# Designs tried in a protein design run: peptides against a protein of PDB entry 1EBD. Part 3

Target 1, 138 residues: chain A of PDB entry 1EBD
Amino acid sequence: KASYEGKVAAEAIAGHPSAVDYVAIPAVVFSDPECASVGYFEQQAKDEGIDVIAAKFPFAANGRALALNDTDGFLKLVVRKEDGVIIGAQIIGPNASDMIAELGLAIEAGMTAEDIALTIHAHPTLGEIAMEAAEVAL

## One batch from the design tools (peptide; made by RFdiffusion4, then SolubleMPNN)

Design b2_p17_3_s2
Fold by OpenDDE base, seed 1:
Structure b2_p17_3_s2 (fold): chain B 138 residues (1-138), chain A 17 residues (1-17)
Amino acid sequence: as target 1 above (138 residues)
Amino acid sequence: MAARLAANRERLKALRA
């Protein structure tokens, strides 16, 4: 967040039109396991009256996580029911700090769970968990 | 997919115009 705000400020000072858009700002905690979030939490969406699906997939079912013997945690997608658009994501587990970027991109671009589910992910990778969670949301 | 992506691209362009 702060780094992005600094970039926007630098661009504005340089005379370039730039503004902060907080729609898909990631938050990361570099704990063990790592925690990452972008967009809405499920409860936040519900509190705002947004009807959502919370699609969760565990790292314990991910082939790469199993191969690494690092299977703690999960990925959760928060999907708006009316149109299938991803409005939030949370990851607790291996490589969460990097994997959140894909989901930040998906939210920023207005992608649906189907868009992620239909995107080919390399096998076996931790990143496949996003596709698996997206399939749960369908 | 393509139409939504295009719309959001235009949103981002407008924010940076």
Scores: peptide ipSAE 0.032, ipTM 0.601, DockQ to the pose 0.171
Fold by OpenDDE base, seed 3:
Structure b2_p17_3_s2 (fold): chain B 138 residues (1-138), chain A 17 residues (1-17)
Amino acid sequence: as target 1 above (138 residues)
Amino acid sequence: MAARLAANRERLKALRA
């Protein structure tokens, strides 16, 4: 957030049109397990009157997480029911700080859960959990 | 972008139906 705001401020000072949009700015906590979030939390969307599907998939069911013996946590997608567009994501678990980038891109691009579900992910990987959660949202 | 993504969705659906 602060780094992005600094960039926006620098662009504005330089006379370039710039706007702050906090919708797809990731937040990361480097705890054990790691925590990462981008876009809406489920309750935030509901409080704003957005009808959402919260699709959750546990690392305990992910092949790479099992192989690494690091299975704590989950990935959650917040999907708008009207059109299937992903509007938020949360990850608690291994490599969450890096894995959130895919979901940040998906939100910025206006992608749907189906877009992720139909994207081939390498097997076995931690990132494959995004595909699994997307399938839950369908 | 939205139109391209929509077209890609339909393409992938058709290939994997």
Scores: peptide ipSAE 0.033, ipTM 0.636, DockQ to the pose 0.044
Fold by OpenDDE base, seed 5:
Structure b2_p17_3_s2 (fold): chain B 138 residues (1-138), chain A 17 residues (1-17)
Amino acid sequence: as target 1 above (138 residues)
Amino acid sequence: MAARLAANRERLKALRA
């Protein structure tokens, strides 16, 4: 967030059109397990009157997480019910800080859960959990 | 994918309005 805001400020100072869009700015806590979030939390969406599906998939069901003996946590997608658009994501677990980038891109691009579900993820990988959570939302 | 993204752009605009 701060780095992005710094870039926007620098562009504005240079006289270039620039705006801050907070919709897909990631937040990361480098704990063990790591925590990452982008876009809406489920409760935030509900508070704004958005009807959402919270699609959750546990790392305990991910083949790579099992192989690494690091299965704590989950990935959650916050999906708008009316059209399947991904509006938020949270990850608690291994490599969450890097994995959130894919979901940030998906949200920024206006992708649906179907778009993620239909994207081939390498097997077995931690990143595959995003595809699994997307399938839960369908 | 590209065609779906074009449609999703309009959804994104509506979401951010």
Scores: peptide ipSAE 0.032, ipTM 0.579, DockQ to the pose 0.402
Fold by OpenDDE base, seed 4:
Structure b2_p17_3_s2 (fold): chain B 138 residues (1-138), chain A 17 residues (1-17)
Amino acid sequence: as target 1 above (138 residues)
Amino acid sequence: MAARLAANRERLKALRA
């Protein structure tokens, strides 16, 4: 967040049009397990009257997580029901701090759960969990 | 996909202009 805001400020000082969009700013806690989030939490969306699907997939069902013996946690997608657009994501688990970037991109680009579900993820990877959660949201 | 992504790109450009 701060780094991005600094860039926006620098661009503004340089005379370039720039605006801060807080929709797709990731937040990361480097705990064990790691925690990462971007966009809406499920309850935040509901509180704002957005009808959402919360699609959750556990690392315990991810092949790479099993191979690493690091299966605690889950990925949750928050998907707007009316159009399938991903509006939030949370990851608790291995490599959450890096994996959140894909979902930040998806949210920023206005991608749907279907877009993620139809994107081939390398096998076996932790990142496949995003695809699995997206499939749950369909 | 292409159409909505293009529309979103235009939205973002407009927001930042």
Scores: peptide ipSAE 0.029, ipTM 0.579, DockQ to the pose 0.196

Design b2_p17_5_s1
Fold by OpenDDE base, seed 2:
Structure b2_p17_5_s1 (fold): chain B 138 residues (1-138), chain A 17 residues (1-17)
Amino acid sequence: as target 1 above (138 residues)
Amino acid sequence: SRAAFRAKALARIAARR
């Protein structure tokens, strides 16, 4: 957030048109387990009248998380039902602070759950949890 | 905007098929 707002401010001072889009700005808490969020929470989307699918995939079902003996938490993907577009994600688990970047990119690019589900992820990785959650949203 | 990015993404996907 602050680094992005600093760039937007610098662009505005330099006379370039710039806008802050808070939907794709990640929020991270470096706790154990880590917490990360980008875009809508499921309830926020519902409160705005957006019909959503909330797909949840647990770290305990991921081969890399099992191999690391760090299986606490989950990824939640918030997908708009109308068009399958990803509008939010929440991660509680190992490496959540870095894993949120893929989902931030997906939201900013207007990607669908299908766009992630059809993307080959390296095996075994924690990144596969994003793919698995995207498959649950189909 | 996300709408412009989505339009670009759809065009890119269509060009790969």
Scores: peptide ipSAE 0.030, ipTM 0.596, DockQ to the pose 0.076
Fold by OpenDDE base, seed 5:
Order: C-alpha cells, then sequence, then structure tokens
Structure b2_p17_5_s1 (fold): chain B 138 residues (1-138), chain A 17 residues (1-17)
C-alpha cells in the first residue's frame, strides 16, 4: 500500500495522471509459518453475495515442500463460480510472502483458475501449489 | 494505470479463448 501510494504521488508530481485503485492489495505476516493474502477471503465473498469455489491444496502434497521438510499449511484460491475468475487467494506456509505475488498478478489481470492450471510451473517448486489449487477449482 | 492493465489483460484473455 504505502510503496504504491508513493509511486502514485511521484507520477502525479511528474505530470502523469495517476489514481490509487485498490483491487488487489497483498497483506503479509512474516510469521512461522508465513501468512499471505490478496483479494477476497471466502467469507467476505459470501457476505457480498458472490457464489465462490474455495479450492485448497496442502503443502504436505507439494514435492518441494517435502524436500525442504516444511509442509505446514496450504494455498487457498477463492474463485467466482459464474466465470471461474480468481478473486482472492490465501497462503499459509513456506515462502508465502513471495508466492502471493503470482496470485496478485492473476487477480489484477482477471485470470481464471484454468489460466493458472494451464500455466507450466517448474518441477519441483513451491509455486506448483498454485497450479494444483487451480486444478482443484476446475 | 491498473484500470488500463485490467482492460488490456481482459482483451488478451478473450482473444486467446
Amino acid sequence: as target 1 above (138 residues)
Amino acid sequence: SRAAFRAKALARIAARR
């Protein structure tokens, strides 16, 4: 948030029209395990009357997490059921603070769960969990 | 702007489907 507001202010000083638009602001807690979120939580979407699929995949089933001996937590995608668009994501687990950036990009771009499922992720990586959770949403 | 990025992304996705 603050870094993005600083960029908007710099663009305005440079004479470029810029506006703050808060579609997907990531939130990170550098705990053990790390926690990251972007967009809607499942309950927030339901409270707004959005019909959602909550697709969850555990780090205990991720090959890189197993190799690191760090398998606590999960990735959750919040997918709008009408069109398959990703509207939120939560990660609890290894490298959640960095991994949330892919999902922030997906939400800002209006990507679907299918778009993530069809994206080739390197094997074995923690990032594959985004693909696996997207496949659960299909 | 984020609005311009979203509009471009949606147009690109629609052209690939």
Scores: peptide ipSAE 0.051, ipTM 0.671, DockQ to the pose 0.110
Fold by OpenDDE base, seed 4:
Structure b2_p17_5_s1 (fold): chain B 138 residues (1-138), chain A 17 residues (1-17)
Amino acid sequence: as target 1 above (138 residues)
Amino acid sequence: SRAAFRAKALARIAARR
């Protein structure tokens, strides 16, 4: 957020028309394990009356996480049941800080769980967990 | 389906022109 808003402000000061336009702002904590979130938490969506699927996939079932011996945590997709649109994601685990960007893109682009599930992820990768969680949401 | 996913992507590209 702040870095992006700073860029927009710098462009505006330089005489280039620019606007802050975003739907989803990532939040990251560089802990061990890393924590990342974008969009709705499951409870926030429920509190707003949004009927959601919370699709969770553990790093303990991810081939790359197993190969790295770093299997703590999970990815959670928050998917709106009405249309399958991804409205939030949380990652606790290895490389969560980088992997959240795919899900931020998915939310900004109005993608569905099916859109992620149908995207080929390289095997074995940590990022493949997004595809696995998306398949759980189908 | 993969065909529907590609069709959706192409529709997004067309709507931006």
Scores: peptide ipSAE 0.128, ipTM 0.728, DockQ to the pose 0.140
Fold by OpenDDE base, seed 1:
Structure b2_p17_5_s1 (fold): chain B 138 residues (1-138), chain A 17 residues (1-17)
Amino acid sequence: as target 1 above (138 residues)
Amino acid sequence: SRAAFRAKALARIAARR
């Protein structure tokens, strides 16, 4: 957030038309395991009256996490049930701080769980856990 | 098809702009 707002401010000062336009702001905690979130938590969506699917996939079932012996945690997608649009994501686990960026892009683009499930991820990678969680949401 | 996927994706991106 702050770095992006700083870039928009620098562009505006330089005489370029720029505005802060975003739907999803990532939040990261560099703990062990790492924690990352973008968009809605499941409870926040429910409190706003949004019917959601919370699709969860564990790192213990991810081929790269197993190969790294770092299998703690999960990825969770918060998917709007009406249209399958991804409205939030949470990651606890290896590389969560970087992996949240794909899900931030998906939310900003108005992507569905189907769009992530239909995207080829490299195997074996930590990133393919987003595809696995998206398949759970179908 | 990949063409249908791309058309669907572009339509959603355009609705956010």
Scores: peptide ipSAE 0.033, ipTM 0.650, DockQ to the pose 0.260

Design b2_p17_7_s4 (from b2_p17_7, 8 letters changed)
Fold by OpenDDE base, seed 4:
Structure b2_p17_7_s4 (fold): chain B 138 residues (1-138), chain A 17 residues (1-17)
Amino acid sequence: as target 1 above (138 residues)
Amino acid sequence: SAAREARRQELLALRRK
């Protein structure tokens, strides 16, 4: 966000029109384990009256996480129940800071859990957890 | 899908605000 804001400011100073409003701005904490979030938290959605499926998948069940001996945490997808559209995601675990980008893209593109579930992820990777969580939401 | 397109339009509308 800060980097993007800096870019927008630079473009404005340069006299270029700069206006893109993103819906899903990621938030990352580079802790151990890493924490990342984009879009709605489950409770936020509920508070706004959105009926959601919270699809959670643990890193303990991810092959790459097991191989890395780093299985703490989970990925949670917040999926709008009405149409299966992904409206939020949270990741606590290895490589969360990078993995959140896939889900940010998914949200910005209006993708559904099915879209992620039907996307082949390389095996074994941490990224497969997104696919696994998406399958939970189906 | 219809859901994706609907969401896309929703997002576009939000960006126009």
Scores: peptide ipSAE 0.095, ipTM 0.704, DockQ to the pose 0.399
Fold by OpenDDE base, seed 3:
Structure b2_p17_7_s4 (fold): chain B 138 residues (1-138), chain A 17 residues (1-17)
Amino acid sequence: as target 1 above (138 residues)
Amino acid sequence: SAAREARRQELLALRRK
């Protein structure tokens, strides 16, 4: 967030058009397991009156996580129920800090859970869990 | 996709404020 804010400020000073802010700014905690979040948490959406589906999938059911013997945690998608648009995501687990980028892109592009579910993910990978969580939301 | 386009317009409006 701080890095992005610096870039926006630099662009403004240089006289270039820039977005005031992105909606999907990631937050990461480099703990063990790692934690990452982007967009709405489920409760935040509910507090604002947004009807959401919270689609959760555990790393314990992910083939790559099993192969690595690193299966703690989950991925959660926060999906607007009305139209299936992804408005938030949280990851607790292996490589969460890098994996959150796919979901940040999805949110900024206005993608739906179906878009991720229908995207081919390499098998077996940790990133495949995003596809699995998206399928839960369908 | 009507949903995607509506969301894109929503996001653009937020970035302009």
Scores: peptide ipSAE 0.181, ipTM 0.757, DockQ to the pose 0.350; fails the geometry check
Fold by OpenDDE base, seed 1:
Structure b2_p17_7_s4 (fold): chain B 138 residues (1-138), chain A 17 residues (1-17)
Amino acid sequence: as target 1 above (138 residues)
Amino acid sequence: SAAREARRQELLALRRK
């Protein structure tokens, strides 16, 4: 957030049209396994009265994670039931700090679980887990 | 699907400067 705001501020000072316009700010803990989150947690959404699907897929079922012998954790998508829009995501596992960016993009763009499910992900990759979780949400 | 394409167009419209 601070880095992004700094960039926007620099552009504004330079006279370029720029504004801070974000919906979701990622949070990362660089532990082993890594933890990453963006948007709503499931309970936060429920506390606000949002009816959600929490779609979870484990790294233990991901081909790349198996090949890397690094299968701890999962990806969780928080999907609004009304329209299938992704409103949050959590990742505990390998490369979580980088993989959260796809979900951040999806949330910022107002994408649905179907949008991710129908996006081709390279095989085998850790990133496929987002597609698998999205399929669970359908 | 047609619905997906419509959504894509909506998203594009929202992002166009």
Scores: peptide ipSAE 0.027, ipTM 0.608, DockQ to the pose 0.092
Fold by OpenDDE base, seed 5:
Structure b2_p17_7_s4 (fold): chain B 138 residues (1-138), chain A 17 residues (1-17)
Amino acid sequence: as target 1 above (138 residues)
Amino acid sequence: SAAREARRQELLALRRK
């Protein structure tokens, strides 16, 4: 966030029109395993009266994670039941700090679980776990 | 935003053809 705001400020100083227009800010903890989140946690959504589906898929079932012998954790999508829109995501596991970017993009773009499920992910990759979790939400 | 929703609808239309 601070880096992005710095960029916006620099562009404004340079005489270019710029605005802050984001919906979700990622948070990362570089632990082992890594933890990353963006948008709503399941309980936060519930506390605000949003009816959600929490779709979880484990790294233990991911081909790339198995090949790397790094299978701890899971990916969770928080999906609004009314329209299938993704409003949050959490990742605990390998490369979570980088993988959260896809979900951040999905949330910013107003994508649904179906949008991710219908996106072809390379096999075998850690990233395809997002597709698997999206399918759980359908 | 309205622009993001419009783009989403375009993408959905393409995928459902």
Scores: peptide ipSAE 0.041, ipTM 0.641, DockQ to the pose 0.077

## One batch from the design tools (peptide; made by RFdiffusion4, then SolubleMPNN)

Design b2_p19_1_s1
Fold by OpenDDE base, seed 5:
Structure b2_p19_1_s1 (fold): chain B 138 residues (1-138), chain A 19 residues (1-19)
Amino acid sequence: as target 1 above (138 residues)
Amino acid sequence: MEEIRRRREAAAAAAAAAA
């Protein structure tokens, strides 16, 4: 957030057309395991009256996580039932701090769970868990 | 995404036409 806002401010000061325009701000905790979140939590969406699917996939079922012997945690997608749009994501586990970027992009672009499920992820990777969680939401 | 949808539909149509 602050780094991005600093860039926008610098561009505006330089006389370039620039504005702060974002839907979702990632939050990361560099713990062990790492925690990352972007957009809605499931309960927040429900409290706002949004009907959601919470699609969860565990790192214990991810081939790369198994190979790394680092299988704690999960990825969760919060998907709006009306249109399948991803409105939030949470990751607890290996590389969560970096993996949240894909899901931040998906939310900013208004992508659906189907868009992620139909995107080929490299095998075996930790990032493949996003595709697996998206398939759960279908 | 509309772009993803369009590309997938085009690929499916091309595959069906080649079969």
Scores: peptide ipSAE 0.047, ipTM 0.491, DockQ to the pose 0.081
Fold by OpenDDE base, seed 2:
Structure b2_p19_1_s1 (fold): chain B 138 residues (1-138), chain A 19 residues (1-19)
Amino acid sequence: as target 1 above (138 residues)
Amino acid sequence: MEEIRRRREAAAAAAAAAA
């Protein structure tokens, strides 16, 4: 967030067209477990009148999380029901700070839950949790 | 994304033709 806002501010000061789109800006808390978010929370989407699916997958069901003995938390996808487009994601768990980048890319590109579900993720990885949550949203 | 959809449909069609 702050780095991106600093870039936008620098571009604006330089006289270049620049705008901040807050919809796809990730927020991370480097706690244990880590917390990360990008795009809409489920309630924010509902408050704006967007009909959403909130798909949740727990780290305790992931082979890599089990192998690491670090199974606390979950990934949540916020998916627009009309077209299956991912509009938000929240992660609480190991490596959430890095895992959020894939979902930030997916939101920015206008990807669907199906696009992630049909993307082959390496096994076993924490990244598979995004794929599994996308499958729940189908 | 359209490209992902297109590739998956093509792969499914190829698998069905081999089967």
Scores: peptide ipSAE 0.046, ipTM 0.499, DockQ to the pose 0.020
Fold by OpenDDE base, seed 3:
Structure b2_p19_1_s1 (fold): chain B 138 residues (1-138), chain A 19 residues (1-19)
Amino acid sequence: as target 1 above (138 residues)
Amino acid sequence: MEEIRRRREAAAAAAAAAA
């Protein structure tokens, strides 16, 4: 948030068209387990009248998480029902702080759950959980 | 992408109106 707001302010001072858009700004808490979020939470989307699918997949079902003996938490996708577009994501679990970047890119690109589900992820990886959660949303 | 464009244009218009 703050670093992005600083960039927007610098662009505005330089006379470039710029505005703060908070939708795809990641938030990270470096706890154990780590917590990361980008875009809408499920309740925020509902409060704005957006009809959503909340697709959740647990790290306890991820092959890499099992191999690492670090299976706490889950990934959640918030998917708009009308068009399948991903509008938010939350991760609680191993490497959440880095894994949120893929989902931030997906939201900023206007990608669907199908786009992620059809993207080949390396097996076994923690990142593969994004594909698994996307399949739940289909 | 069309929604992202629309949202950013609306945010830029709001920022310009507040200046």
Scores: peptide ipSAE 0.036, ipTM 0.480, DockQ to the pose 0.188
Fold by OpenDDE base, seed 1:
Formats: structure tokens, C-alpha cells, sequence
Structure b2_p19_1_s1 (fold): chain B 138 residues (1-138), chain A 19 residues (1-19)
């Protein structure tokens, strides 16, 4: 957030039309395991009357996480049930701070769970868990 | 897929109008 606001401010000072976009701002806690979130939490969406699917996949079922012996946590996608659009994501686990960027991009672009499920992820990788969670949402 | 472009264009237009 603050780094991005600083960039927008610098562009505005330079006379370029720039505005802060608040749609998909990532939040990260650099704990062990790491925690990352972008967009809606499941409960926030429900409180706003959005019918959602919460698709969860555990790192204990991810081939790379198993190979690294780092299998604590999960990825959760918050998917709008009406159209399959991803509106939020949460990650607790290895590399969560970096992997949240893919899901931030997906939310910003208005991508569906199907779009992620049909995107080939390298095997075995931690990032492959996004594809697995997307398949759960279908 | 067009949502990010739509929002960026709207934000840029709003910023230009405020300058």
C-alpha cells in the first residue's frame, strides 16, 4: 500500500494523471508460516450479501511443499458463485508473500477460477496450489 | 479480463480532471 501510494504521488507531482487503486491491495505478515491476503475474506463477502464459494487447498497435498518438508497451511480462493470471478484470496504457508501476487493480478483482471484452473503451472511448484484451489471451486 | 483496463482508464480520467 504505502509504496504504491508513494509511486502514485510521485507521478502526480510530475504532472502525470495517476490515482491510487484500492481494489486488490495485498496484506502480508512475514511470520512462520507466512500469511498473505488480497481482496475479500469469505465472511466480508457474505456480510455484503455476495454468494461465494470458499475453495481451500492444503499445502500438505502440494508436491513441492512435501518435497520441501514445509506443508503447514493452505490457499483459499473466495469465488463469486454467480460468475466464478475470483474476488479474494488468502494464503497461509511457504512463500505466501510472493504467491499472493498472482492472485492479486487475477482479481485485478477480473479472472475466474476456471481461468486459473486452465493455466498450466509448473510441476512441482508451490504456485501450483493456486490451480488446485481453482479446480476445487469448479 | 478487461476490468483492470477499465478501472485504470477511469482512474486516469479522474486524476486528469482533478489536475
Amino acid sequence: as target 1 above (138 residues)
Amino acid sequence: MEEIRRRREAAAAAAAAAA
Scores: peptide ipSAE 0.042, ipTM 0.555, DockQ to the pose 0.347; fails the geometry check

Design b2_p19_1_s2
Fold by OpenDDE base, seed 4:
Structure b2_p19_1_s2 (fold): chain B 138 residues (1-138), chain A 19 residues (1-19)
Amino acid sequence: as target 1 above (138 residues)
Amino acid sequence: PAAIAARRAARAAAAAAAA
């Protein structure tokens, strides 16, 4: 957020048309395991009356996480049932701080769980967990 | 892989029908 707003301000000062336009702000905690979130939590969506699917996939089932011997945690997608649009994501586990960016992009672009599930992720990677969780949502 | 291919084909067919 702050770095992005600073960039928009710098572009405006330079005479470029720029605006702060975002739907989702990532939140990251650099703990062990790392924690990252973007968009809605499942309960927040429910409290707003949004009918959601919470698709969860564990790092213990991810081939790269197994190879790294770092299998704690999971990825959770929060998917709106009406249209399959991803409205939130939470990651607890290895590289969560970087992997949340893909899901931030997906939310900002109005992508569906199907869009992520049909995107080829490199094998073996931690990032494949997003694809696996998206497949759970279908 | 076969399920992904089937879903991809279904999306392509839906997009073609909407055009």
Scores: peptide ipSAE 0.019, ipTM 0.455, DockQ to the pose 0.027
Fold by OpenDDE base, seed 3:
Structure b2_p19_1_s2 (fold): chain B 138 residues (1-138), chain A 19 residues (1-19)
Amino acid sequence: as target 1 above (138 residues)
Amino acid sequence: PAAIAARRAARAAAAAAAA
Protein backbone atom coordinates (compact mmCIF):
# COMPACT_ATOMS: atom_id res chain seq x y z
CA LYS B 1 0.00 0.00 0.00
CA ALA B 2 2.39 2.75 1.16
CA SER B 3 4.98 2.03 -1.60
CA TYR B 4 2.23 2.06 -4.25
CA GLU B 5 0.77 5.31 -2.85
CA GLY B 6 4.30 6.77 -3.02
CA LYS B 7 4.43 5.97 -6.77
CA VAL B 8 0.98 7.54 -7.27
CA ALA B 9 2.12 10.66 -5.39
CA ALA B 10 5.31 10.88 -7.50
CA GLU B 11 3.27 10.61 -10.73
CA ALA B 12 0.84 13.31 -9.49
CA ILE B 13 3.76 15.65 -8.60
CA ALA B 14 5.20 15.04 -12.10
CA GLY B 15 1.81 16.05 -13.65
CA HIS B 16 0.98 12.50 -14.86
CA PRO B 17 -2.45 10.89 -14.40
CA SER B 18 -2.50 8.08 -11.84
CA ALA B 19 -5.07 5.75 -10.28
CA VAL B 20 -5.12 3.80 -7.01
CA ASP B 21 -6.87 0.41 -6.91
CA TYR B 22 -6.74 -0.95 -3.36
CA VAL B 23 -8.64 -4.19 -4.20
CA ALA B 24 -5.65 -5.92 -5.85
CA ILE B 25 -2.93 -4.45 -3.55
CA PRO B 26 -1.50 -7.11 -1.21
CA ALA B 27 -1.40 -6.40 2.53
CA VAL B 28 1.31 -8.11 4.61
CA VAL B 29 2.00 -8.18 8.35
CA PHE B 30 5.41 -9.66 9.25
CA SER B 31 4.19 -11.16 12.53
CA ASP B 32 4.70 -14.69 13.85
CA PRO B 33 2.78 -16.25 12.19
CA GLU B 34 2.93 -13.97 9.12
CA CYS B 35 -0.35 -12.61 7.72
CA ALA B 36 -1.02 -11.78 4.07
CA SER B 37 -4.12 -10.81 2.09
CA VAL B 38 -5.02 -9.83 -1.48
CA GLY B 39 -8.41 -9.01 -3.05
CA TYR B 40 -11.71 -9.60 -1.27
CA PHE B 41 -12.21 -10.85 2.22
CA GLU B 42 -15.13 -13.31 2.48
CA GLN B 43 -17.26 -10.88 4.51
CA GLN B 44 -16.45 -7.95 2.18
CA ALA B 45 -17.65 -9.99 -0.82
CA LYS B 46 -20.86 -10.95 1.04
CA ASP B 47 -21.48 -7.31 2.07
CA GLU B 48 -21.27 -6.37 -1.65
CA GLY B 49 -23.80 -9.13 -2.52
CA ILE B 50 -21.25 -11.49 -4.16
CA ASP B 51 -22.02 -15.18 -3.64
CA VAL B 52 -18.70 -16.78 -2.63
CA ILE B 53 -17.14 -20.05 -1.58
CA ALA B 54 -14.56 -19.68 1.19
CA ALA B 55 -12.13 -22.57 0.64
CA LYS B 56 -9.82 -23.07 3.63
CA PHE B 57 -6.86 -25.45 4.00
CA PRO B 58 -4.73 -25.69 7.20
CA PHE B 59 -0.90 -25.71 7.31
CA ALA B 60 -1.25 -28.61 9.78
CA ALA B 61 -2.15 -30.79 6.74
CA ASN B 62 0.77 -29.52 4.57
CA GLY B 63 3.76 -31.88 4.28
CA ARG B 64 6.38 -29.09 4.17
CA ALA B 65 4.84 -27.26 7.16
CA LEU B 66 4.96 -30.55 9.13
CA ALA B 67 8.62 -31.10 8.15
CA LEU B 68 9.44 -27.53 9.31
CA ASN B 69 7.46 -27.99 12.57
CA ASP B 70 5.60 -24.76 11.63
CA THR B 71 1.95 -25.74 11.15
CA ASP B 72 0.04 -22.77 12.59
CA GLY B 73 -2.59 -21.12 10.42
CA PHE B 74 -4.21 -21.66 7.03
CA LEU B 75 -4.76 -20.47 3.48
CA LYS B 76 -8.24 -19.22 2.47
CA LEU B 77 -9.42 -18.67 -1.11
CA VAL B 78 -12.46 -16.48 -1.77
CA VAL B 79 -14.04 -17.89 -4.94
CA ARG B 80 -17.01 -16.38 -6.81
CA LYS B 81 -19.69 -19.09 -7.17
CA GLU B 82 -21.05 -17.97 -10.57
CA ASP B 83 -17.84 -18.72 -12.52
CA GLY B 84 -15.28 -20.15 -10.06
CA VAL B 85 -13.05 -17.03 -10.37
CA ILE B 86 -10.74 -16.30 -7.44
CA ILE B 87 -11.51 -12.80 -6.11
CA GLY B 88 -9.54 -12.90 -2.83
CA ALA B 89 -7.01 -14.82 -0.76
CA GLN B 90 -5.75 -14.76 2.83
CA ILE B 91 -2.77 -16.59 4.34
CA ILE B 92 -1.86 -16.87 8.01
CA GLY B 93 1.23 -19.05 8.43
CA PRO B 94 4.81 -19.75 7.33
CA ASN B 95 6.08 -17.72 4.35
CA ALA B 96 2.67 -15.99 3.87
CA SER B 97 4.43 -12.75 2.80
CA ASP B 98 5.96 -14.43 -0.29
CA MET B 99 3.22 -16.99 -1.01
CA ILE B 100 0.59 -14.24 -1.46
CA ALA B 101 2.28 -13.25 -4.76
CA GLU B 102 1.04 -16.41 -6.57
CA LEU B 103 -2.52 -15.68 -5.46
CA GLY B 104 -2.18 -12.00 -6.40
CA LEU B 105 -1.16 -13.17 -9.91
CA ALA B 106 -4.12 -15.59 -10.05
CA ILE B 107 -6.61 -12.83 -9.09
CA GLU B 108 -5.02 -10.34 -11.51
CA ALA B 109 -5.18 -12.90 -14.37
CA GLY B 110 -8.84 -13.79 -13.62
CA MET B 111 -7.97 -17.43 -12.86
CA THR B 112 -10.41 -19.97 -11.44
CA ALA B 113 -9.98 -22.37 -8.53
CA GLU B 114 -9.70 -25.11 -11.20
CA ASP B 115 -6.71 -23.31 -12.80
CA ILE B 116 -4.81 -23.45 -9.48
CA ALA B 117 -5.96 -27.02 -8.69
CA LEU B 118 -4.60 -28.15 -12.09
CA THR B 119 -1.27 -26.31 -11.58
CA ILE B 120 1.44 -28.75 -10.45
CA HIS B 121 3.14 -27.53 -7.28
CA ALA B 122 6.45 -29.08 -6.19
CA HIS B 123 6.21 -31.75 -3.46
CA PRO B 124 6.76 -31.18 -0.58
CA THR B 125 6.39 -27.35 -0.52
CA LEU B 126 4.42 -24.74 1.43
CA GLY B 127 3.06 -23.58 -1.97
CA GLU B 128 1.06 -26.83 -2.35
CA ILE B 129 -1.41 -25.36 0.15
CA ALA B 130 -2.75 -23.10 -2.66
CA MET B 131 -3.52 -26.19 -4.78
CA GLU B 132 -5.11 -27.97 -1.80
CA ALA B 133 -7.31 -24.96 -0.99
CA ALA B 134 -8.32 -24.71 -4.67
CA GLU B 135 -9.39 -28.38 -4.63
CA VAL B 136 -11.60 -27.62 -1.58
CA ALA B 137 -13.39 -24.98 -3.71
CA LEU B 138 -14.36 -27.54 -6.46
CA PRO A 1 0.07 3.13 -11.77
CA ALA A 2 -1.65 4.83 -14.76
CA ALA A 3 -0.59 2.02 -17.14
CA ILE A 4 -1.90 -0.61 -14.68
CA ALA A 5 -5.28 1.17 -14.41
CA ALA A 6 -5.56 1.42 -18.22
CA ARG A 7 -4.76 -2.32 -18.61
CA ARG A 8 -7.41 -3.25 -16.00
CA ALA A 9 -10.05 -1.10 -17.73
CA ALA A 10 -9.20 -2.75 -21.08
CA ARG A 11 -9.57 -6.25 -19.55
CA ALA A 12 -12.92 -5.35 -17.96
CA ALA A 13 -14.17 -4.05 -21.34
CA ALA A 14 -12.96 -7.22 -23.12
CA ALA A 15 -14.70 -9.45 -20.54
CA ALA A 16 -17.96 -7.49 -20.96
CA ALA A 17 -17.73 -7.81 -24.77
CA ALA A 18 -17.18 -11.60 -24.53
CA ALA A 19 -20.27 -12.12 -22.30
Scores: peptide ipSAE 0.021, ipTM 0.452, DockQ to the pose 0.073
Fold by OpenDDE base, seed 2:
Structure b2_p19_1_s2 (fold): chain B 138 residues (1-138), chain A 19 residues (1-19)
Amino acid sequence: as target 1 above (138 residues)
Amino acid sequence: PAAIAARRAARAAAAAAAA
């Protein structure tokens, strides 16, 4: 957020047309395990009257997490039940700070859980957890 | 899994029709 707003401000000072245009803002905590979030939490969506599927997949079931001996945590997708559109994601686990970028892109592009589930992720990677969580939402 | 299988089958059929 702050870096993106800084670019918009610099472009405005330079006389270029620029706007802060985003649907979702990522939030990261560089703890051990790392925490990342983008878009809605499940409760926030429910409080706004959105019917959601909360799809959760654990790092303990991921081949890369096992190979790293770092299997704590999970990925959660918040999926709008009406159309399968991803409206939020939360990650607690290794590399959560970088893994959130794929899900930020998916939310900004209006992608569905099916779009992620049908995207081939490299094997073995931590990124496969996003695909597995998307499969849980279907 | 069934929804994924159905969409994969639809893509395979579309690819076969375009060949």
Scores: peptide ipSAE 0.021, ipTM 0.453, DockQ to the pose 0.022
Fold by OpenDDE base, seed 1:
Structure b2_p19_1_s2 (fold): chain B 138 residues (1-138), chain A 19 residues (1-19)
Amino acid sequence: as target 1 above (138 residues)
Amino acid sequence: PAAIAARRAARAAAAAAAA
């Protein structure tokens, strides 16, 4: 957020048309394990009356996490039931701070759980957990 | 797996029709 707003401000000062337009702001905590979030939490969506699927997949079932001996935590997708659109994501686990960027892109682009499930992820990677969680939502 | 394979085939057909 602040870094992006700083770029928009710099472009505007330089005389270029620029605006802050975003649907999702990532939040990261560099704890052990790392925590990352973008868009809605499941409870926030429910409190707004959005019918959601909370699709959760554990790092303990991810091949790369097993190979790294770092299997704590999970990825959660918050998927709107009406149209399958991803409206939020949370990651607790290895590389969560970087992995949240894929899900931020998916939310900003209005992608569905099907779009992620149909995307080929490299094997073995931590990023495959996004595909696995998307398959749970289908 | 079978549902994913069917959706992949449908998506490939849709992409080919949009090109």
Scores: peptide ipSAE 0.022, ipTM 0.451, DockQ to the pose 0.028

